# Peptides against a protein of PDB entry 4DOW: the designs that were tried, part 89

Target 1, 157 residues: chain A of PDB entry 4DOW
Amino acid sequence: TFSWVGRPLPNRKQFQQMYREICMKINDGSEIHIKVGQFVLIQGEDNKKPYVAKLIELFQNGAEVPPKKCARVQWFVRFLEIPVSKRHLLGRSPPAQEIFWYDCSDWDNKINVETIIGPVQVVALAPEEVIPVDQKSEETLFVKLSWNKKDFAPLPP

## One batch from the design tools (peptide; made by RFdiffusion4, then SolubleMPNN)

Design b2_p22_1_s3 (from b2_p22_1, 12 letters changed)
Fold by OpenDDE base, seed 3:
Structure b2_p22_1_s3 (fold): chain B 157 residues (1-157), chain A 22 residues (1-22)
Amino acid sequence: as target 1 above (157 residues)
Amino acid sequence: SLDEYFEKKKEEFKKQQEEEKK
């Protein structure tokens, strides 16, 4: 179950109520609070690995009846989500923890909040920085580059 | 491992969805 935290943010978007934070209640009764700007795992299709996304907006879509709790996201992709024919463009074999900023507009960036699995830690690194692979960073994802379906590029500012 | 972490989270998510459908 998802519920809004706090009052709606001031905005001029018609039929939308924007929020800064949402509460996710899990089966054991505990609560997880997720804020705009944090990274989350999104349910993938079938038994595929979860998608990685950064929350840009949290909003209730009043154009629908009943209103839907939604989010706008910035997508990230894992190396294995990149077509096999394009993987060589990276010029190296990345660790499993590396993800890439998806710099394309062909994906819908609107999601239903009920597809959110939970929060995940993502750290941005400079290209020359080494991705740490140890027990402490095993569940941490790292991003250095963007992917625009044509080539890899430096991370957007 | 990272894969084990993802699977754990997916299982928890599925369990939550099943409980909400009851």
Scores: peptide ipSAE 0.520, ipTM 0.886, DockQ to the pose 0.725
Fold by OpenDDE base, seed 1:
Structure b2_p22_1_s3 (fold): chain B 157 residues (1-157), chain A 22 residues (1-22)
Amino acid sequence: as target 1 above (157 residues)
Amino acid sequence: SLDEYFEKKKEEFKKQQEEEKK
């Protein structure tokens, strides 16, 4: 179950109320608060691995009946989600923890908040920084580059 | 491993969805 936290933020978008934070109640009754700017795991299709995304905005879509709690996200991709024929463009074998900023607009960046599995830690690194692969960073994802379906590039500003 | 972590989270999510539909 998801519920808004706090008052709506000022916005001029028709049929939308924007929020900074949402509360996620999980099975054991505990609550997880997720804020704009945080990273989350999103349920993938079928039995696929979860998607990684950064929350850009949280909003209630009043154009729908009943109104839906939604989010706009910045997608990230895992290396194995990149077509096999293009993986060589990276020029290295990345650790499992590396993800890439998806720099394309072909993916729908609107999601229902009910597809959010939970928060995940993502750390941006400079190209020269080494991605740690140890038990302490096992659950942490790292991003150095973007992927635009054509090539890898430095992260966007 | 990371994959094990993701699988765990997926299972928790699945369980959550099933319980909410009851």
Scores: peptide ipSAE 0.528, ipTM 0.888, DockQ to the pose 0.773
Fold by OpenDDE base, seed 5:
Formats: C-alpha cells, structure tokens, sequence
Structure b2_p22_1_s3 (fold): chain B 157 residues (1-157), chain A 22 residues (1-22)
C-alpha cells in the first residue's frame, strides 16, 4: 500500500498533483518513506532482476480512472543489462555493485509506484575512487559512469 | 551478495503483492 506524505507541491500540470514523499507500507506493518531524489528498485518482468532508478518526480495522475500514483525516474543499468557486444568498451570487469547512468531517452521513464520494490542505496563516485566490495557494502550500488548505448562516459553534470 | 539481496527484496515484494490481492 502506498500513500502520499505531505501536501501536494505547486505545479501547472492539469490533472496531476506532485508530491515530495510517498509512504510504502509492507507486510510486517512497518512503513518505508521514499522521497524524490532517492533510489529505488523497480520490478522487472517475470523473474528478471530488478531495475534501478532514481526518483525524479512523484505525482498522482488524475487523468487516469482511477487516479494512479506514479513516478518519473532516471534509469540506471547494470553491467549485465548492457549488450554483450558492447561490454568490452568499459575496459574492465566491474563488480556486481556497479551501475551506470542510462543516458538515453528511448526508455519510458514513467512508472507506477506499485512497481517499486523498495529503496536502495546508490553512491556516486569519482573516476579515481575504487568501488568497495566488502561485505558491509554488498547491498550498496555505485555509479561512476554513464551509458548511452554507444559508449561509457563520465556522469552527466 | 547483491543478487541474494535482490532476490530477497523480490520475494518480499511478491509476498506483499499476494497479500494485497486477497
């Protein structure tokens, strides 16, 4: 179950109410609050691994019947999601914890909040910084580069 | 491992979805 937290933010979009934060209630009765700017795992198709995304916007879409709680996201890709033929462009074998900023517009960046599995920790690193793969950080994802379907590049500003 | 973490989260999500459908 998802519910909005706080008052809607001012916006000019008809039939849309924007929010800063949403509350996710899980089976054990606990609540997880997720805010714009945070990172989440998104349900993949069937038994596929979850997608990683950064929340850009939280909004209720009143144009749908019934209204739907939605989000706009910035997608990230895991190394194994990159085509095999292109992986060599990285020039190294990344740890599983490394993800890449997806710098393309071909993916739909609108999701239903119901597809949010939960929050995930993502840390941006400078190129010279080493990705820690110790047990303490095994659940943390790291991003150093972007992927634009052609090549890897520094993170966008 | 990360994959184990993801699987755990997926299982929790699946369980949540099943409960909400009932």
Amino acid sequence: as target 1 above (157 residues)
Amino acid sequence: SLDEYFEKKKEEFKKQQEEEKK
Scores: peptide ipSAE 0.525, ipTM 0.887, DockQ to the pose 0.759
Fold by OpenDDE base, seed 2:
Structure b2_p22_1_s3 (fold): chain B 157 residues (1-157), chain A 22 residues (1-22)
Amino acid sequence: as target 1 above (157 residues)
Amino acid sequence: SLDEYFEKKKEEFKKQQEEEKK
């Protein structure tokens, strides 16, 4: 289950309450707190691998009955999620830990918080920095570039 | 591996969903 942490943030959007933090209760009774700005794994369709996203907003949609706990996210894509015909544009074979900032608006960036699997560590790197692939960083994802369905580019500021 | 990590998280998520539906 998910519950809001703290009081709603000031906002001007009707039928919405924004929050900075949400609490995720796990099956063993423990709690995980997730904040705006952190990265999360989102459940994929069917048996697909999870999606990677950065939380931009946490809000309750009061226009729905009952109210729905939602999040607005910035999507990231794995190399294998990029069409085969365009993968050559990267000019290299990336490690599995590399992800790309999805620089398109064609994907719905609103999700239900119930689709959040949990937090994940994502580190931004400069293009010249080497992605570590040791056991210490095995579960850490790294981002250097963006993908806009046409080409790869440096990360947005 | 990363794939093993993802599978582990997916399984935990599925298990949690099943428990919440009870």
Scores: peptide ipSAE 0.522, ipTM 0.887, DockQ to the pose 0.799

Design b2_p22_1_s4 (from b2_p22_1, 10 letters changed)
Fold by OpenDDE base, seed 2:
Structure b2_p22_1_s4 (fold): chain B 157 residues (1-157), chain A 22 residues (1-22)
Amino acid sequence: as target 1 above (157 residues)
Amino acid sequence: SLDEYFEKLKEKHKEELEKEKE
């Protein structure tokens, strides 16, 4: 189950209440707190691998009946999600830990919080920095570049 | 591995959703 943490933030949207933090209660009884600005894994369709996203906004959509707990996200893509015909544009074979900033607006960036699997650690690196492959970084994702469905580019500021 | 970690989290999430629907 998901529940809001704290009071709603001031906003100008009539049917939306914005929040800074949400609490996710998992089946073992423990709680995970997720804040705006953190990275999360989002459930994919069917048996597909999870998507990676950064939380931009947390809000309750009061226009729906009943109201839904939602989030606005910035999408990231894994290398294997990029079409085979375009992968050569990277010019290298990336490690499994590398993800890319999705620089397109064609994907719906609004999700239901119930699709959040859990938090994940993402670290931004400069292009010249090497992605570590030690045990400490095994569960950490790294981003160096953006992908706009046409080419790779440096990360947005 | 990273994929194994993701699969583990995915399965836990699936179980939680099923329990909430009951």
Scores: peptide ipSAE 0.312, ipTM 0.774, DockQ to the pose 0.721
Fold by OpenDDE base, seed 3:
Structure b2_p22_1_s4 (fold): chain B 157 residues (1-157), chain A 22 residues (1-22)
Amino acid sequence: as target 1 above (157 residues)
Amino acid sequence: SLDEYFEKLKEKHKEELEKEKE
């Protein structure tokens, strides 16, 4: 289950209440708190690897009946999500831990919070920096570049 | 591994969704 943490933020939007933090209650009764600005894994289709996203906004959509808990996200893509015909444009074989800033507007950036699997650690690196591969970084994702469906480019400012 | 970690998280999420479905 998902529940809001704290009071709604000041907002002028008529049918939206914005929040800074949400709580996920897991089966064992433990709780995971996720805040705006953190990275999360989003459930995909069955047998598909989860999507990676950065939380930009957390809000309750009051225009729906009943109101739904939603989030706006910045999408990231894994290398295997890039079309096979375009992968050569990277010019290298990336490690499994590398993800790319999705620099396109064709994807809906609104999600239901129920699709959130959990938090994930993402670290931004300069293009010349090497992605560490050790036990400590095994569960960490790294981003160096953006992908706009045409080519890879430096990260947005 | 990274993929093993993701799969464990997915399994837990799936179990939670199934319990909430009545």
Scores: peptide ipSAE 0.314, ipTM 0.778, DockQ to the pose 0.725
Fold by OpenDDE base, seed 4:
Structure b2_p22_1_s4 (fold): chain B 157 residues (1-157), chain A 22 residues (1-22)
Amino acid sequence: as target 1 above (157 residues)
Amino acid sequence: SLDEYFEKLKEKHKEELEKEKE
């Protein structure tokens, strides 16, 4: 179950109420609060590996009946999501924890919050910084580069 | 592993969706 936290943010968009935070209630009754700016795992199709996204907007879409709780996201991609034929462009074998800023607009960046599996920690690193691979950081993802379907590049400003 | 962690989360999510459909 997802519910909004706090009052709607002032906005001028029709049929939309924007929020800063959403509450995700999980099976054990505990609650996880997710805020704009945080990273989340998004359910993939057919129980495939989840997608990684950064929440940039949380909003209720009043244009739908019933209104839907939605989010606008910045997508990230895992290395395995990159076509095999282009993986060599990275020039290295990344750890499983490395993700890449998806620098393309061909993906729909609107999601239903119900597809959110949960929050995930993502740390941006400089190219020269080493990604820790120990179990202590096993649940943490790291991003150094962007991927624009053609090549890898430094992270956007 | 990371994938194992993600799978656990997916399973929890699936269970939640089945119990509390939005």
Scores: peptide ipSAE 0.316, ipTM 0.775, DockQ to the pose 0.701
Fold by OpenDDE base, seed 1:
Structure b2_p22_1_s4 (fold): chain B 157 residues (1-157), chain A 22 residues (1-22)
Amino acid sequence: as target 1 above (157 residues)
Amino acid sequence: SLDEYFEKLKEKHKEELEKEKE
């Protein structure tokens, strides 16, 4: 169950109410609050592994009946989501924890909040920084580069 | 492992959605 937290933010978009935070209530009664700017796991298609995304906007789409709770996201890709024929362009074998900023607009960046699996920690690193692969950061994802379907590049500003 | 963690979360999410639809 998802519910808005706080009052709608000021905006000029018709049929859209924006929010800063949403509450995800789990079956056991616990609640997880997710805010704009945080990273989340999104349910994959066809029972695939979850996608990684950063929440850019949280909004209720009033153009639909009934209104839908939605989010706009910045996508990230896991190494295994990159075509096999292009993985060599990285020039190294990344740890499982490494993800890449998806620098393309071909993916729909609007999602239903119901597809949110949960929050995840993502840390941006400089290219020279080593991704820690230890017990302490086992569940933390790291991003150093972007992927634009053609090549890897430094992270966008 | 990370993949195991993601799979666990995915399964929990699936269960939650099923219960919500009931």
Scores: peptide ipSAE 0.292, ipTM 0.766, DockQ to the pose 0.645

Design b2_p22_2_s1 (from b2_p22_2, 15 letters changed)
Fold by OpenDDE base, seed 3:
Structure b2_p22_2_s1 (fold): chain B 157 residues (1-157), chain A 22 residues (1-22)
Amino acid sequence: as target 1 above (157 residues)
Amino acid sequence: PPKVNTEKSKKLAEELAKEKYS
């Protein structure tokens, strides 16, 4: 279950109420607050690793009946989400913790907050930096490059 | 449990399936 935290931000768009933070109530009854700018895991198909995205906007879509709690996201992609024929373009075998900034507009970046599993830590690294892989860092994801469906590129500053 | 993002799942499945069958 999800509920808005705080008061709506000044309305920028008609039929939308903008928010800075949302509260997620999990199974044990505890609550997790997720804010714009944080990274989240999003539920995909069963037996597949969840999708990774950065929250750009949190809003209630008043154009829908009933209104829906939504988010606008910047997508990331896991290596296994990249077509097999293109994976060689990376030139290396990435660790499981590496993700890539999705630099395309062909994917819908609007999601229902009900698809959010929870927050995740994403750390940006320079290409030459080594990704630490240990038990303590298993839950941390790392991004060095972007992927635009054609090639990998260094992250823009 | 969280609901599946069906839109991205469908898109990704289609992209990956095209490679398997092409």
Scores: peptide ipSAE 0.473, ipTM 0.880, DockQ to the pose 0.085
Fold by OpenDDE base, seed 5:
Structure b2_p22_2_s1 (fold): chain B 157 residues (1-157), chain A 22 residues (1-22)
Amino acid sequence: as target 1 above (157 residues)
Amino acid sequence: PPKVNTEKSKKLAEELAKEKYS
């Protein structure tokens, strides 16, 4: 289950209450707090790795009945989420821990928080920096480049 | 268990289908 942490933030949207933090209750009974600005794993199809996104906003959508706990996110893409015919544009075989900043507006960046699996660590690197690949752990993800459905580009500043 | 994000899943499926059948 998910519950808001703290008081709602001031905002101009009529049917939205915005928050900085949400509490996630997991099966073990433990609680995880997730904040705006952190990165999360989002549930996709069962046979696929989870999606990756950065939390931009947390809000309760009061326009829906019942109201839904939502988030606005910046999407990332895994290499395997890129069309097969375009993967060669990277010019290299990326490590499993590499993700890419999705630089398109065609995807809905609003999600239901119930799709969040949990937080994940994402580290931004310069193109010349080496990704520390740990064969024992793929917990930390790394981003160097953006993907705009046409080509790869240096990560936006 | 967390619910599937159907919106992104649908978009990815559409892109894959478009690549395959276009």
Scores: peptide ipSAE 0.476, ipTM 0.880, DockQ to the pose 0.083
Fold by OpenDDE base, seed 4:
Structure b2_p22_2_s1 (fold): chain B 157 residues (1-157), chain A 22 residues (1-22)
Amino acid sequence: as target 1 above (157 residues)
Amino acid sequence: PPKVNTEKSKKLAEELAKEKYS
């Protein structure tokens, strides 16, 4: 269950109420607050690693019936989400905790918040910095590079 | 359980299919 936290932000977009925070209630009764700017895991296909994204906007889409709680996101990609024929372009075997900034606009960046599994920590590192591999891959992820479907590049500013 | 993001899943499947037959 998801519910908005706080009052709607000033917004000129028709049919949309924007928020900075949403509350996710889990089965055990606990609550997790997720804010704009945080990173989240998003449910993918069965037996696949969750997708990773950064929350850019949180909004209720009143154009839909019934209105849906949505988010606009910046996508990341896992190494296994990159085409097999292009993985060699990285020039190394990345650890499981490494993700890449998706530098393309061909993916729909609007999501239903009901696809969110929960928050995740994403740490940006310089290319020369070593990724500290911990015991839980979904606890902390690391990003050094972007992927634009052609090649890997340094992170955008 | 959370709902599957079908849009991204479909895009990834399409990209994989294109690579397979290219």
Scores: peptide ipSAE 0.474, ipTM 0.879, DockQ to the pose 0.082
Fold by OpenDDE base, seed 2:
Structure b2_p22_2_s1 (fold): chain B 157 residues (1-157), chain A 22 residues (1-22)
Amino acid sequence: as target 1 above (157 residues)
Amino acid sequence: PPKVNTEKSKKLAEELAKEKYS
């Protein structure tokens, strides 16, 4: 279950209440707090790795009945989410921990918080920096490049 | 368990389909 933490932020959009933080309750009764600016894993298909996204906004959408807890995100893509025919453009075999900044606007960046699995650590690296590879591919993810559906490019500043 | 983000899943599936038949 999810619940808002703190008071709503100043209103920017009609029928929406914005928040900085949300609380996710886990089965054992413990709670995990997720804040705007953090990265999260989002549930995909059962046989696929979770999606990765950065939280940009947390808001309750009052335009829906009943109101829904939502988030606006910046998407990242895993290498396997890139079309097969274009993967060669990377010019290397990326480690499992590498993800890419999705530099397109064709994906809906609004999500239901109920799709959030939990927080994840994402570290930005320069292209020349070596990604520390361990046995836990989901423990820490690394991003060096963006993907705009045409080519890979250095991360925006 | 978390709900599946069906919108993104659908979008990815569509992209894969476009590649296959392009």
Scores: peptide ipSAE 0.471, ipTM 0.878, DockQ to the pose 0.083

Design b2_p22_2_s2 (from b2_p22_2, 13 letters changed)
Fold by OpenDDE base, seed 4:
Structure b2_p22_2_s2 (fold): chain B 157 residues (1-157), chain A 22 residues (1-22)
Amino acid sequence: as target 1 above (157 residues)
Amino acid sequence: PPKVNTEKAKKRAAELAKKKYS
């Protein structure tokens, strides 16, 4: 289950109450607090790894009935999410923990928070920096480049 | 991290997939 933490932030958006933080209650009863600006794993398709995203906004969407707890996100893509025909453009075989900033606006960037699996650590690296070997892709992910459906590029500022 | 493995989760995943791949 998910519940808002703190009082709503001031905003001018009709039908939306914005928040800084949300609490995720896990099966064992423990709680994880997730804040705007953090990275999360989002429910993937069957037999697929979770999607990765950065939280931009947390808001209650009053336009829905009943109101839904939502997030606006910046998407990342895993290498295997990139079309096979374009993967060669990277010029290397990335480690499993490398992700790419999705630099397109063609994907809906609003999600229901109930699709969030949990937080994940994402570390931005310079292109020349070496990606450390990691045991689990869900432990720490690394981003060096963006992907805009045409080519890879340095990360946005 | 915690896992979400329910039929409801599959539905949510499908909806998300539509958002990303439509």
Scores: peptide ipSAE 0.022, ipTM 0.614, DockQ to the pose 0.099
Fold by OpenDDE base, seed 1:
Structure b2_p22_2_s2 (fold): chain B 157 residues (1-157), chain A 22 residues (1-22)
Amino acid sequence: as target 1 above (157 residues)
Amino acid sequence: PPKVNTEKAKKRAAELAKKKYS
């Protein structure tokens, strides 16, 4: 079950009620709260790793019948999501924990909150910073660069 | 890739999520 936390935020968007936080209730009765600005894992295709995204907006879409709980996200991509023919452009073999800021607008960035698996930690690093590979950071993802379908570039400010 | 995040995919994901979340 997904439920909004708090009252709707002031906004001027027609047919949308915006929220700061959503609550996920898990089968064992525990609850996970996720806020705008946090990073989440999104259910991927069968036998594929979950997608990674940053929550930009949480909103109830009143234009739909019935209303849907939605999120607008900034997508990240895993290295293996990069086309095989372009992976060499990175110039190195990234660790499994590295993801890339997707710098294109061709993907739908609206999701149903029901596709959210849970939160994940994403840390932005400078290019010269080494990605830790110890067990403490095993569940942490790291981003240094963006990917715009043409090349890798410095992370947007 | 997220470009395949169609309504069908979202629905499937939601159905899978219902097994874990309420």
Scores: peptide ipSAE 0.025, ipTM 0.642, DockQ to the pose 0.347; fails the geometry check
Fold by OpenDDE base, seed 3:
Structure b2_p22_2_s2 (fold): chain B 157 residues (1-157), chain A 22 residues (1-22)
Amino acid sequence: as target 1 above (157 residues)
Amino acid sequence: PPKVNTEKAKKRAAELAKKKYS
């Protein structure tokens, strides 16, 4: 279950209440606090790796009935989410920990917070920096490049 | 417990399904 932490932020949108932080309660009774600016894993398709996203906005959407706890995200893509025909454009075989900044507007970047699996660490690296190879690929992910459905490019500033 | 996917997430999945992936 999810609950807002703190008071809503000042905002001019009539049907939207913005927050900085949300609390995710786990079955074992533990609580995880997730803030705007952090990275999360989002529920994917069955038997598929979860999506990766950066939280850029947390808000309650009062335009819906009942109101929904939502987030706006910056999507990342895993290498295996890139079409097979385009993967060669990377020019290398990336480690499992590498993800790419999705630089397209064709994807809906609003999600229900209910789809959040949990937080994940994402580290931005320069192209020349070596990604540490570890067996726990979901523990820390690394991003060097963006993907815009046509080619790879340096990360946006 | 499985989390409920939104229609938006399903749309993304549908878009991916239209492409050729390994």
Scores: peptide ipSAE 0.027, ipTM 0.659, DockQ to the pose 0.098
Fold by OpenDDE base, seed 5:
Structure b2_p22_2_s2 (fold): chain B 157 residues (1-157), chain A 22 residues (1-22)
Amino acid sequence: as target 1 above (157 residues)
Amino acid sequence: PPKVNTEKAKKRAAELAKKKYS
């Protein structure tokens, strides 16, 4: 179950009510509050690891019938999501905890909040910073570079 | 990631193992 937290934010968009925070009630009965600006795991395809995204907007889309609770996100990609033929462009074997800022506009960046599995910690690092690798856990993910379907590059400013 | 948003949301995992990002 997902429910809005707090009052709607000032908004110029028709048919939308924007929010800063949403409450997710999980299976064990506990509640997780997720805010704009935080990172989340999104349900992946069958037999695939969850997608990683940063929440940009939370809004109820009144243009749909019935209204849907939605989010606008900035996508990240795992190394294994990058085409096999392009992986060599990284020039190294990344740790499992490394993700990449997806720098393309070809993906729909609107999601249903019900696809959110939960929050995740994502830490941006400079290229020279060392990723503390824990092969037993992906609790914290790290991002150093962007991926634009052509090559890897420093993170957007 | 999905190229197109879908009307039906996928079922989320029962257990949440990740820590909340502050």
Scores: peptide ipSAE 0.026, ipTM 0.563, DockQ to the pose 0.305

